# Designs tried in a protein design run: peptides against a protein of PDB entry 3S8F. Part 60

Target 1, 157 residues: chain A of PDB entry 3S8F
Amino acid sequence: VLTLFVAVPSLMTAFTVAASLEFAGRLRGGRGLFGWIRALPWDNPAFVAPVLGLLGFIPGGAGGIVNASFTLDYVVHNTAWVPGHFHLQVASLVTLTAMGSLYWLLPNLTGKPISDAQRRLGLAVVWLWFLGMMIMAVGLHWAGLLNVPRRAYIAQV
Target 2, 166 residues: chain B of PDB entry 3S8F
Amino acid sequence: DEHKAHKAILAYEKGWLAFSLAMLFVFIALIAYTLATHTAGVIPAGKLERVDPTTVRQEGPWADPAQAVVQTGPNQYTVYVLAFAFGYQPNPIEVPQGAEIVFKITSPDVIHGFHVEGTNINVEVLPGEVSTVRYTFKRPGEYRIICNQYCGLGHQNMFGTIVVKE

## One batch from the design tools (peptide; made by RFdiffusion4, then SolubleMPNN)

Design b1_p12_1_s4 (from b1_p12_1, 4 letters changed)
Fold by OpenDDE base, seed 4:
Structure b1_p12_1_s4 (fold): chain B 157 residues (1-157), chain C 166 residues (1-166), chain A 12 residues (1-12)
Amino acid sequence: as target 1 above (157 residues)
Amino acid sequence: as target 2 above (166 residues)
Amino acid sequence: PIGEELIAELLA
């Protein structure tokens, strides 16, 4: 019961970040319900990476509620579902945030701005990573629902 | 200008917080709905039962694999299973089709998994605790037991078999 | 087969 209360501060944090993004987008000229999203700096891998991480974190967070549920955990525990959750949380959000941080940090540390080619390559890497991670995560969650065990090289489906 | 900016930020935060709370209730409602409509497939949590892992191999119902399957009623059996590094005992586990089987599973060494393919049996096995799972096999045949909790160098080879006889 | 049944149950 108490474990589910962890969802409260997590959701508050997530939506506070969303509020910050909305504010930033509106400051950049975005208007309307969704126009602020288009106004965000999607040409900067340092921005795109962590945002894509956040997008992956949404289903991951929902899965976290499932995993924390006493009853629903019996369905998914120690199946491929759990690695699916981890890859959304760690390999998507955390990793993409780290990648984004590097795209900002390295130019500042070295004093050398990234070239346009490097920027475009960075965008490609981040988007491809996100796509691959989403495919993998969906596959793992699906496999988990098919009762495929984690930590096993063989399974009956 | 700064004051206006702060007010704007607060407005967005309040909106998103309200949305957060709404989503929380949605998730709770979805969980409640799932529980209300899909309770048949859930394995109930058993009562906490303790055992001494240092003596479980020497004495008690887990000590002799030949005596592991105990008939407790006309169509009811209790099976005392050990998960150990790296296997299960008894192996195979032989049970009749259509009988209600109560698995009592424990470990003498480290944490293992007990995942039975083709069933919803999937529990962790902790030294010092007894995992209790009730299941009725409707179909005869062989069911593979898989360890789905890493337990050491031989983890990947840790398998067992349940043979359901007609 | 059990996984398919589980999914079907969840989607019902």
Scores: peptide ipSAE 0.020, ipTM 0.805, DockQ to the pose 0.272
Fold by OpenDDE base, seed 5:
Structure b1_p12_1_s4 (fold): chain B 157 residues (1-157), chain C 166 residues (1-166), chain A 12 residues (1-12)
Amino acid sequence: as target 1 above (157 residues)
Amino acid sequence: as target 2 above (166 residues)
Amino acid sequence: PIGEELIAELLA
């Protein structure tokens, strides 16, 4: 009950952020239903990182609702599914947001912009992290559905 | 103009909120559909039963592993299982193929897991509570019980075996 | 193989 209750304001917050992104994209010249996405500053790791985190959070959030369902939880509880969910929520959203925050915070604190090399490296790090996290998350969710237990080093599948 | 900007932001927010609401209903519908059509692997929770974890080893149906398997009907058994640090009793658990088995599982010490490989049996075992799981083994052989809830230094080695006899 | 059966059952 509590999880489902929290899901509502969380979704509202998420879509409010999306609205802000749309507005920003349109201010940057994006037009149409999806053109604003392309207009966003994808060349800035401070932007890309948290956005990728948000993207990873979407399936994670949906999974949270599954985990909160009495019937569905029986299928996934204490299997590899749960770590998969956690990695989307924490290791994706939180971690990527932290990474992105550094790319924003440090230049602002020092008054010095990051170099182009640092920017490119940052983009590489963030995208690689996201890719790896998605692969791992999919694997863990899949393993969970195959009844691989959580907190065990062995499984028969 | 700040006012115009605020109005624009509000418009986008309203649109996204509407989308959010729509998606919420979609998710609920999908969950409902899944529950309605894909329930084969679900074992419903039984009635909550309590037991004193401090005495469960000394008295009652869990006290003697030799008496743990009780025939309750022609093709029905109740198995009283203890999950403890670090193992299960009885071990092995011997049951007939094709019989309806009611597992009554509790713990005398800490929280454990009861995950039976090759089955959909996967429950947590709490001291003071009795977990009830009903299952019919269709295939003979050995089924490993795995503890999937951290219970201490020996957690990783905590295994049991269910032997299903023809 | 056991996991595959479980998946098949879940998706059936």
Scores: peptide ipSAE 0.021, ipTM 0.785, DockQ to the pose 0.248
Fold by OpenDDE base, seed 1:
Structure b1_p12_1_s4 (fold): chain B 157 residues (1-157), chain C 166 residues (1-166), chain A 12 residues (1-12)
Amino acid sequence: as target 1 above (157 residues)
Amino acid sequence: as target 2 above (166 residues)
Amino acid sequence: PIGEELIAELLA
């Protein structure tokens, strides 16, 4: 129980970001419980990328709590579960945030906006990246629960 | 109006913080449920046992693989296992079906893994530390030991075998 | 730039 208190700051931070997104969406005309989501700028890869990273971070964060549990870690430690976890954290959140940041940084540094073609390509890239990460993560977590070892090319199941 | 904006933001933050707190309780509940329903499967951490990795190959219970399997009772055995670059000793480990086996595993060199397929045995093996795992094999056959902690160039080929005899 | 506009909208 005490171990779970370590997750409190992370949860607070994550949900504060979510609150900011909700506020922004509502300012953009979104209404209702979920209407604000639709109002967000989903046509901008600089926005979509880090948001998708955050979405991947949710199950990853939950997994982090599991991994931090003495009892539950006994089940998942050094199985495929672990790389499933950090691929959500690093390959999803960190990487997508970096990608999104680049979509902001380059136009800002050059003073030139990205073309529509580049924008569409960017959207495709980040969505495909996210999809791939989610598929892989689900597979790794599933395999981990089936006791597939980490750092091994062979498994019984 | 800045004041109105701050008030609105605060309301959203409070809502999301409440959700955060709720999720925390959900996770606590899940852990509690797991502990309550799966206590029999939990192997508690034992007392930390130390060994000198520089001498473990030369003296003590790990020194002779021929004497690694020690009967400690009518249906109880202790197996002293070395995980090293790149293999396990003894190999194979031969134990009787249905016997309670206490594995005492250590390393003379670097950190290794000790993952036994078909079982819940999965521990890291640290030089200078003895990992203790208790298990009873109910089915005869061969169980592969896999190193699941990177230990060098031969890591991917580091395997052992436990042979459970009727 | 697109990014700056986005940030401005999010912070508005």
Scores: peptide ipSAE 0.000, ipTM 0.796, DockQ to the pose 0.013
Fold by OpenDDE base, seed 3:
Structure b1_p12_1_s4 (fold): chain B 157 residues (1-157), chain C 166 residues (1-166), chain A 12 residues (1-12)
Amino acid sequence: as target 1 above (157 residues)
Amino acid sequence: as target 2 above (166 residues)
Amino acid sequence: PIGEELIAELLA
């Protein structure tokens, strides 16, 4: 129980970001419990990417608690579960945030706005990336639960 | 305007923080539920046992693979397994079906994995430390041991076999 | 086989 308190700072950080998103959505005219979500700028890959990263990070964070739990870690440790966790944390949140940052940074550095074609392509990229990461992560977690080892090219299940 | 914005942000933050805390308790509850109602993943911690990795090959219970399987009771055995770069000894490990097997696993060199396919045996093996795993094979046959911790150039080919006899 | 049992237990 005490060990799980290590998650508190991370949760606080994550949900403060969520709070910022809610505030932003409401400033953009969103109302109600979920209306603010629709009001967010989903047409901007610089926004969509890190948000998708956050969404991927949620199950990853839950997995972190599992991995940090003595009894539950025995089930998943050094199985395909662990790479699944990593891909949610690093290849999803971190990578998508970096991608999103790039979509913001490059226009600012060059002084040139992103074209509409580039914007649409960017949206396609981040959504496809997210989809791929989710498929792979689910597969890896599932394989891990089936006792497929990590760092091995063969497995018997 | 700034004051209003600050107040609004604070309200949202409080709400989300409350949700965060609630979720924390949910996770704790889920863990507790799993431990209380399910046996999956519930493995008791063993006592820390140390061994000198520099002498483990020369003396002690791991020194002779031919003497690695020790009967400790009518239907109980202890198997002293050495995981090394790049293999396991003894290999194969022969044990009877239905017997309680206590694996005592250590390494003379680097960290290895000891993952037995078809079982829940999956531990890291550290030099200087003895990993203890208790298991009863209910089905006869061959069980492959896989190293699931990177241990060097031959890691991917580091396999062993447990033969369970009827 | 063990993985399947684990999944079954988790879903029970």
Scores: peptide ipSAE 0.021, ipTM 0.809, DockQ to the pose 0.299

Design b1_p12_2_s2 (from b1_p12_2, 7 letters changed)
Fold by OpenDDE base, seed 1:
Structure b1_p12_2_s2 (fold): chain B 157 residues (1-157), chain C 166 residues (1-166), chain A 12 residues (1-12)
Amino acid sequence: as target 1 above (157 residues)
Amino acid sequence: as target 2 above (166 residues)
Amino acid sequence: SLLEALLELVYG
């Protein structure tokens, strides 16, 4: 049980970010329990990308608790479950954050805003990336629970 | 104005923090539930057993594959398995159906995996350490051993077989 | 279109 307290700082950080999003959404005119979400700038890939990464990080974080559990690790260790976890944590959050950062950084460095076409393409890319990552991650976690080993090209199932 | 803004932010943070703590308890509860319902399936960590990887091939219970399967009781066996680059010994491992098998697995070279298909046997094998796994095969047949820890150029082809006899 | 967006991204 004590080992699970390692998750507290991470959870605090994650939900502080969520709090910031709520505050931002409410500043943009969002009201009610969920209205602030709709008020966020979903038309900006620099915003959407890291937020999608954060969403993927939620189940990944839950999986992190599982992976850190001594007893539960016996079930999931060195199975496809672990790559599933990594793809949520690194290939989703980190990668999407990098994508989003690029969409912010380049316009600022060049002094030129992105065109509407570039914006739309960016949105398509990050959403498709997120969708693909979620499908793959769910598949890997499922396979892991079916005892499919990682680092192997064959499996029982 | 600054005070009002800070107060509002703190309120949101407190709410989300409460949610965070609630989720933590949910996860703990799920773990507790799993342990409570699956205690019989949990293989506890045994005592750390050490071996010299530089001599394990020359002397000791792992040295002779022909003597790797040792009957320790009427329906109990110990199997001394080496995981090496790139295979397992003995190969095949022959054990009787319904017997309690204690696998003692170590490596003379690098870290390997020992994943037995059709079972919950899945351990890492470290040079200098002995991995101990207890299992009873209920069904006769062949069970494939898969290395699920990268160990070099031949990793992908590193397989073994357990043959369970009636 | 996405093709136009891509072309603009590369050559715009």
Scores: peptide ipSAE 0.026, ipTM 0.786, DockQ to the pose 0.013
Fold by OpenDDE base, seed 2:
Structure b1_p12_2_s2 (fold): chain B 157 residues (1-157), chain C 166 residues (1-166), chain A 12 residues (1-12)
Amino acid sequence: as target 1 above (157 residues)
Amino acid sequence: as target 2 above (166 residues)
Amino acid sequence: SLLEALLELVYG
């Protein structure tokens, strides 16, 4: 009940953020249906990190609806599916948002801008993190659908 | 111009909100499709049934593992299972192939899991509550029961066996 | 396949 209650507002919020990104991209000179995406500041890890987090949140949010569905939850409950969902929500969305926040916050707090080398390293970190999380999440969801149990070190599949 | 910017933002928000609404209906439709095409595999849950965890080992249908398997009709059985720290009883659980089995599972101590490999049987077992699962084993052999809910230091070694006989 | 496994798990 709680999940379903927050699902609609969460979707509305997420798509409002997407609308803000589109607006920002178009202000930066992006045109067309998708041109605004390319116009966003992809060279800034403070931007890239939370956006990648949002991308991870899409399948995670869908999984939340599955987990809240009575019939479907019976299939996935206490399987590797559940950790897969958590890693998308916490280790992807929340973590990447925190990482992005640090890339913005630290330069402002210290008064020292990041070097180009630090910026490039930051981009590498957040992209590699996202890639690793997506691999892990896909693996966990796949294992869950194969009925691999949660909190067990062995499974017969 | 603030007013112009506001109107522009609203236009984008309306588009994305419309998309959001559409996606919501897609998800609902997918769930509905799954339910509509369902032909088997769903284990109906029984009504809420309570039991005293402090006396379940001494009296009632769970008290004697030797009497845990009860024939309730032609090719129908009820199996009274205890999940405890750290195992299951009876162990093994012996049932006939092709019979309709109703598992009545409870715990005398803490919350446990009841996950039967090779099946879609997967429930949590709460002290004071009886979990009811209905299943028919189509293939003979041994099915391992796994605890998938942390229950203490011996959790990782908590296993049981269901033996399905021809 | 994963689809077959899912179908078996849900409807088997």
Scores: peptide ipSAE 0.028, ipTM 0.759, DockQ to the pose 0.108
Fold by OpenDDE base, seed 5:
Structure b1_p12_2_s2 (fold): chain B 157 residues (1-157), chain C 166 residues (1-166), chain A 12 residues (1-12)
Amino acid sequence: as target 1 above (157 residues)
Amino acid sequence: as target 2 above (166 residues)
Amino acid sequence: SLLEALLELVYG
């Protein structure tokens, strides 16, 4: 009940953030239905990291609704599905947001901008992290649907 | 102009909200699909039944593993199972193929899991509560019971076996 | 062409 209750405000927040991104992209010269996306600062790891986190959070949020459903939870509860959900929410969104925050915070606190090499390295780290997390999450969700239990070192499948 | 910017932002928000409504239908469809494909043979929730975990080993239907399997009808059995640190009793659980089995599972100590491989039986077992699971084994053989709830140092080694006889 | 129109729609 609680999860379903907070789902609506969370969705509203998510789409508000998306609206803000669209507005920002259009202010940066983006045009068309999707041109504003390309206009966003994808060369900045401080931007890319939290955005990728948000993208990972979308399927995670949907999974949250599944986990909160009595009938659907019967299928996924205490299977590898649950860790998959957690990794999308915590290891993706929270972690990437933290990483992105550091790329913004440290230069601003010290007054010293990051070098181009550091920027490129940051982008590589963030994208690789996201890719790895998506692979892991998909695998865990898939395994969960195949009834692989969590907290067990063996499985029939 | 602040007012102009505000108006523009609202327009984008409205667009995204419209999109969100469309996505809701997609999510509902996905949920429906998941239900249709993965919830066959759902075990309904039973009534809340309580037991005293401090005495369940000494008295009652769980006290004697030799009496744990009770025939309640021509093709119906009730099996009183204890999940404990670190195993299950009776072990093995012997039941006939094709019979309707009602598992009554409880714990004398801590929370355990009762996950039967090859089946949709997957429940948590709480001390003081009786978990009721109904299942019919259509195939003979051995089914492994796995504890999927951390219960202590021996958790990873906590296994049981259901033997389905022809 | 249709492709050009679609590209214009998508990317402006």
Scores: peptide ipSAE 0.000, ipTM 0.746, DockQ to the pose 0.022
Fold by OpenDDE base, seed 3:
Structure b1_p12_2_s2 (fold): chain B 157 residues (1-157), chain C 166 residues (1-166), chain A 12 residues (1-12)
Amino acid sequence: as target 1 above (157 residues)
Amino acid sequence: as target 2 above (166 residues)
Amino acid sequence: SLLEALLELVYG
C-alpha cells in the first residue's frame, strides 16, 4: 500500500496541467463547472492531440496502480493487459503529444501557417488516432483479463 | 493583472490537488477492498529459492524428467519443471485431478514464461531461481503451457502440456 | 461473461 504513494508526484503534475487548462478555458470566456472545457481551442490539432493524450493517460495511470499492486499484477502480468497499458501511456499520451507538438512546431519553424485544409486533416488524424488507440487498448485490456498471453500468437480464448 | 491571475491559478491548483488526493484514496480503497474480498485465488509469493543453472540438468530433482512428479502426500504432488530453449520438461506433465500440485519451475539457460491456459498459473522463470506455484486442477483434460517471455528464435513455438487424469 | 471470466481467473 505504501508503494502507491509514488503516485502522488505524478498526480500533482497531471492535475497541475488540468488546472492550467481550466485557467485557459476561463480566460477564453468559459463559465461554470464545465463551460471552460468548451471554451478551449478544439479547432487546433496542436491543442487537441495532447489533450486527447491526457485523456488516454487517465485509465493508463489507473492501470499503473494495478500493475504496481502485488496481488493484482499477478492477474495481468505478461498478458495482453500489459501491451494495453503501454498503448495508453506511450502510443497515446507520448505519441499524441509529439503529433500535437509538430502541428505547432512546423508552422513556427517555416514561418508559414497551416492551411485550413491541413488543419482539418490534422484534426481528423488525431481524433482517428485516439479512437483507434482507445479501441485497441480496451481490447487488449479485455483480452488480458481473459488471460490472453502477450508475446504469443495463440490463446485458448 | 499578473497578481490576480496568479491567485486564480493557485485556487484552481488547490482544487485539482484536492481532487487528486481524493482519487488516490479511492484507488487505495479499491485495492484494499480487492485484497479483503478476493484473495482466495491469489497465489502468494514464496521465499526466494536459488539453484545453480549450470548443474540443474545434471543433479538434483530437475535432472530426470521421469522422476519429476513426486508424491508428497495422499493427495499432494510436487512437480519439478524445467523451462528451456525451447520447451518444457517433463512434457507432458501428468497429474491427478483434484490433487494439490506444487510446481517448482526453473531454467537452465534464459528467462522463460510459464503460462498455463485455463488456469491462473502465470509466472516468469529465471535461471538460478525457483518459481513455486500451487494449483489444484478441478477439471480433467489437457492444459497448454505457453512461454510468454521472449527467449529467442524459437520462442513462438515453445509449448508444453499438462495432462490431468481422472 | 467478463465477470465470470474474471472470477474464474482469480479463483480458478
Scores: peptide ipSAE 0.029, ipTM 0.793, DockQ to the pose 0.100

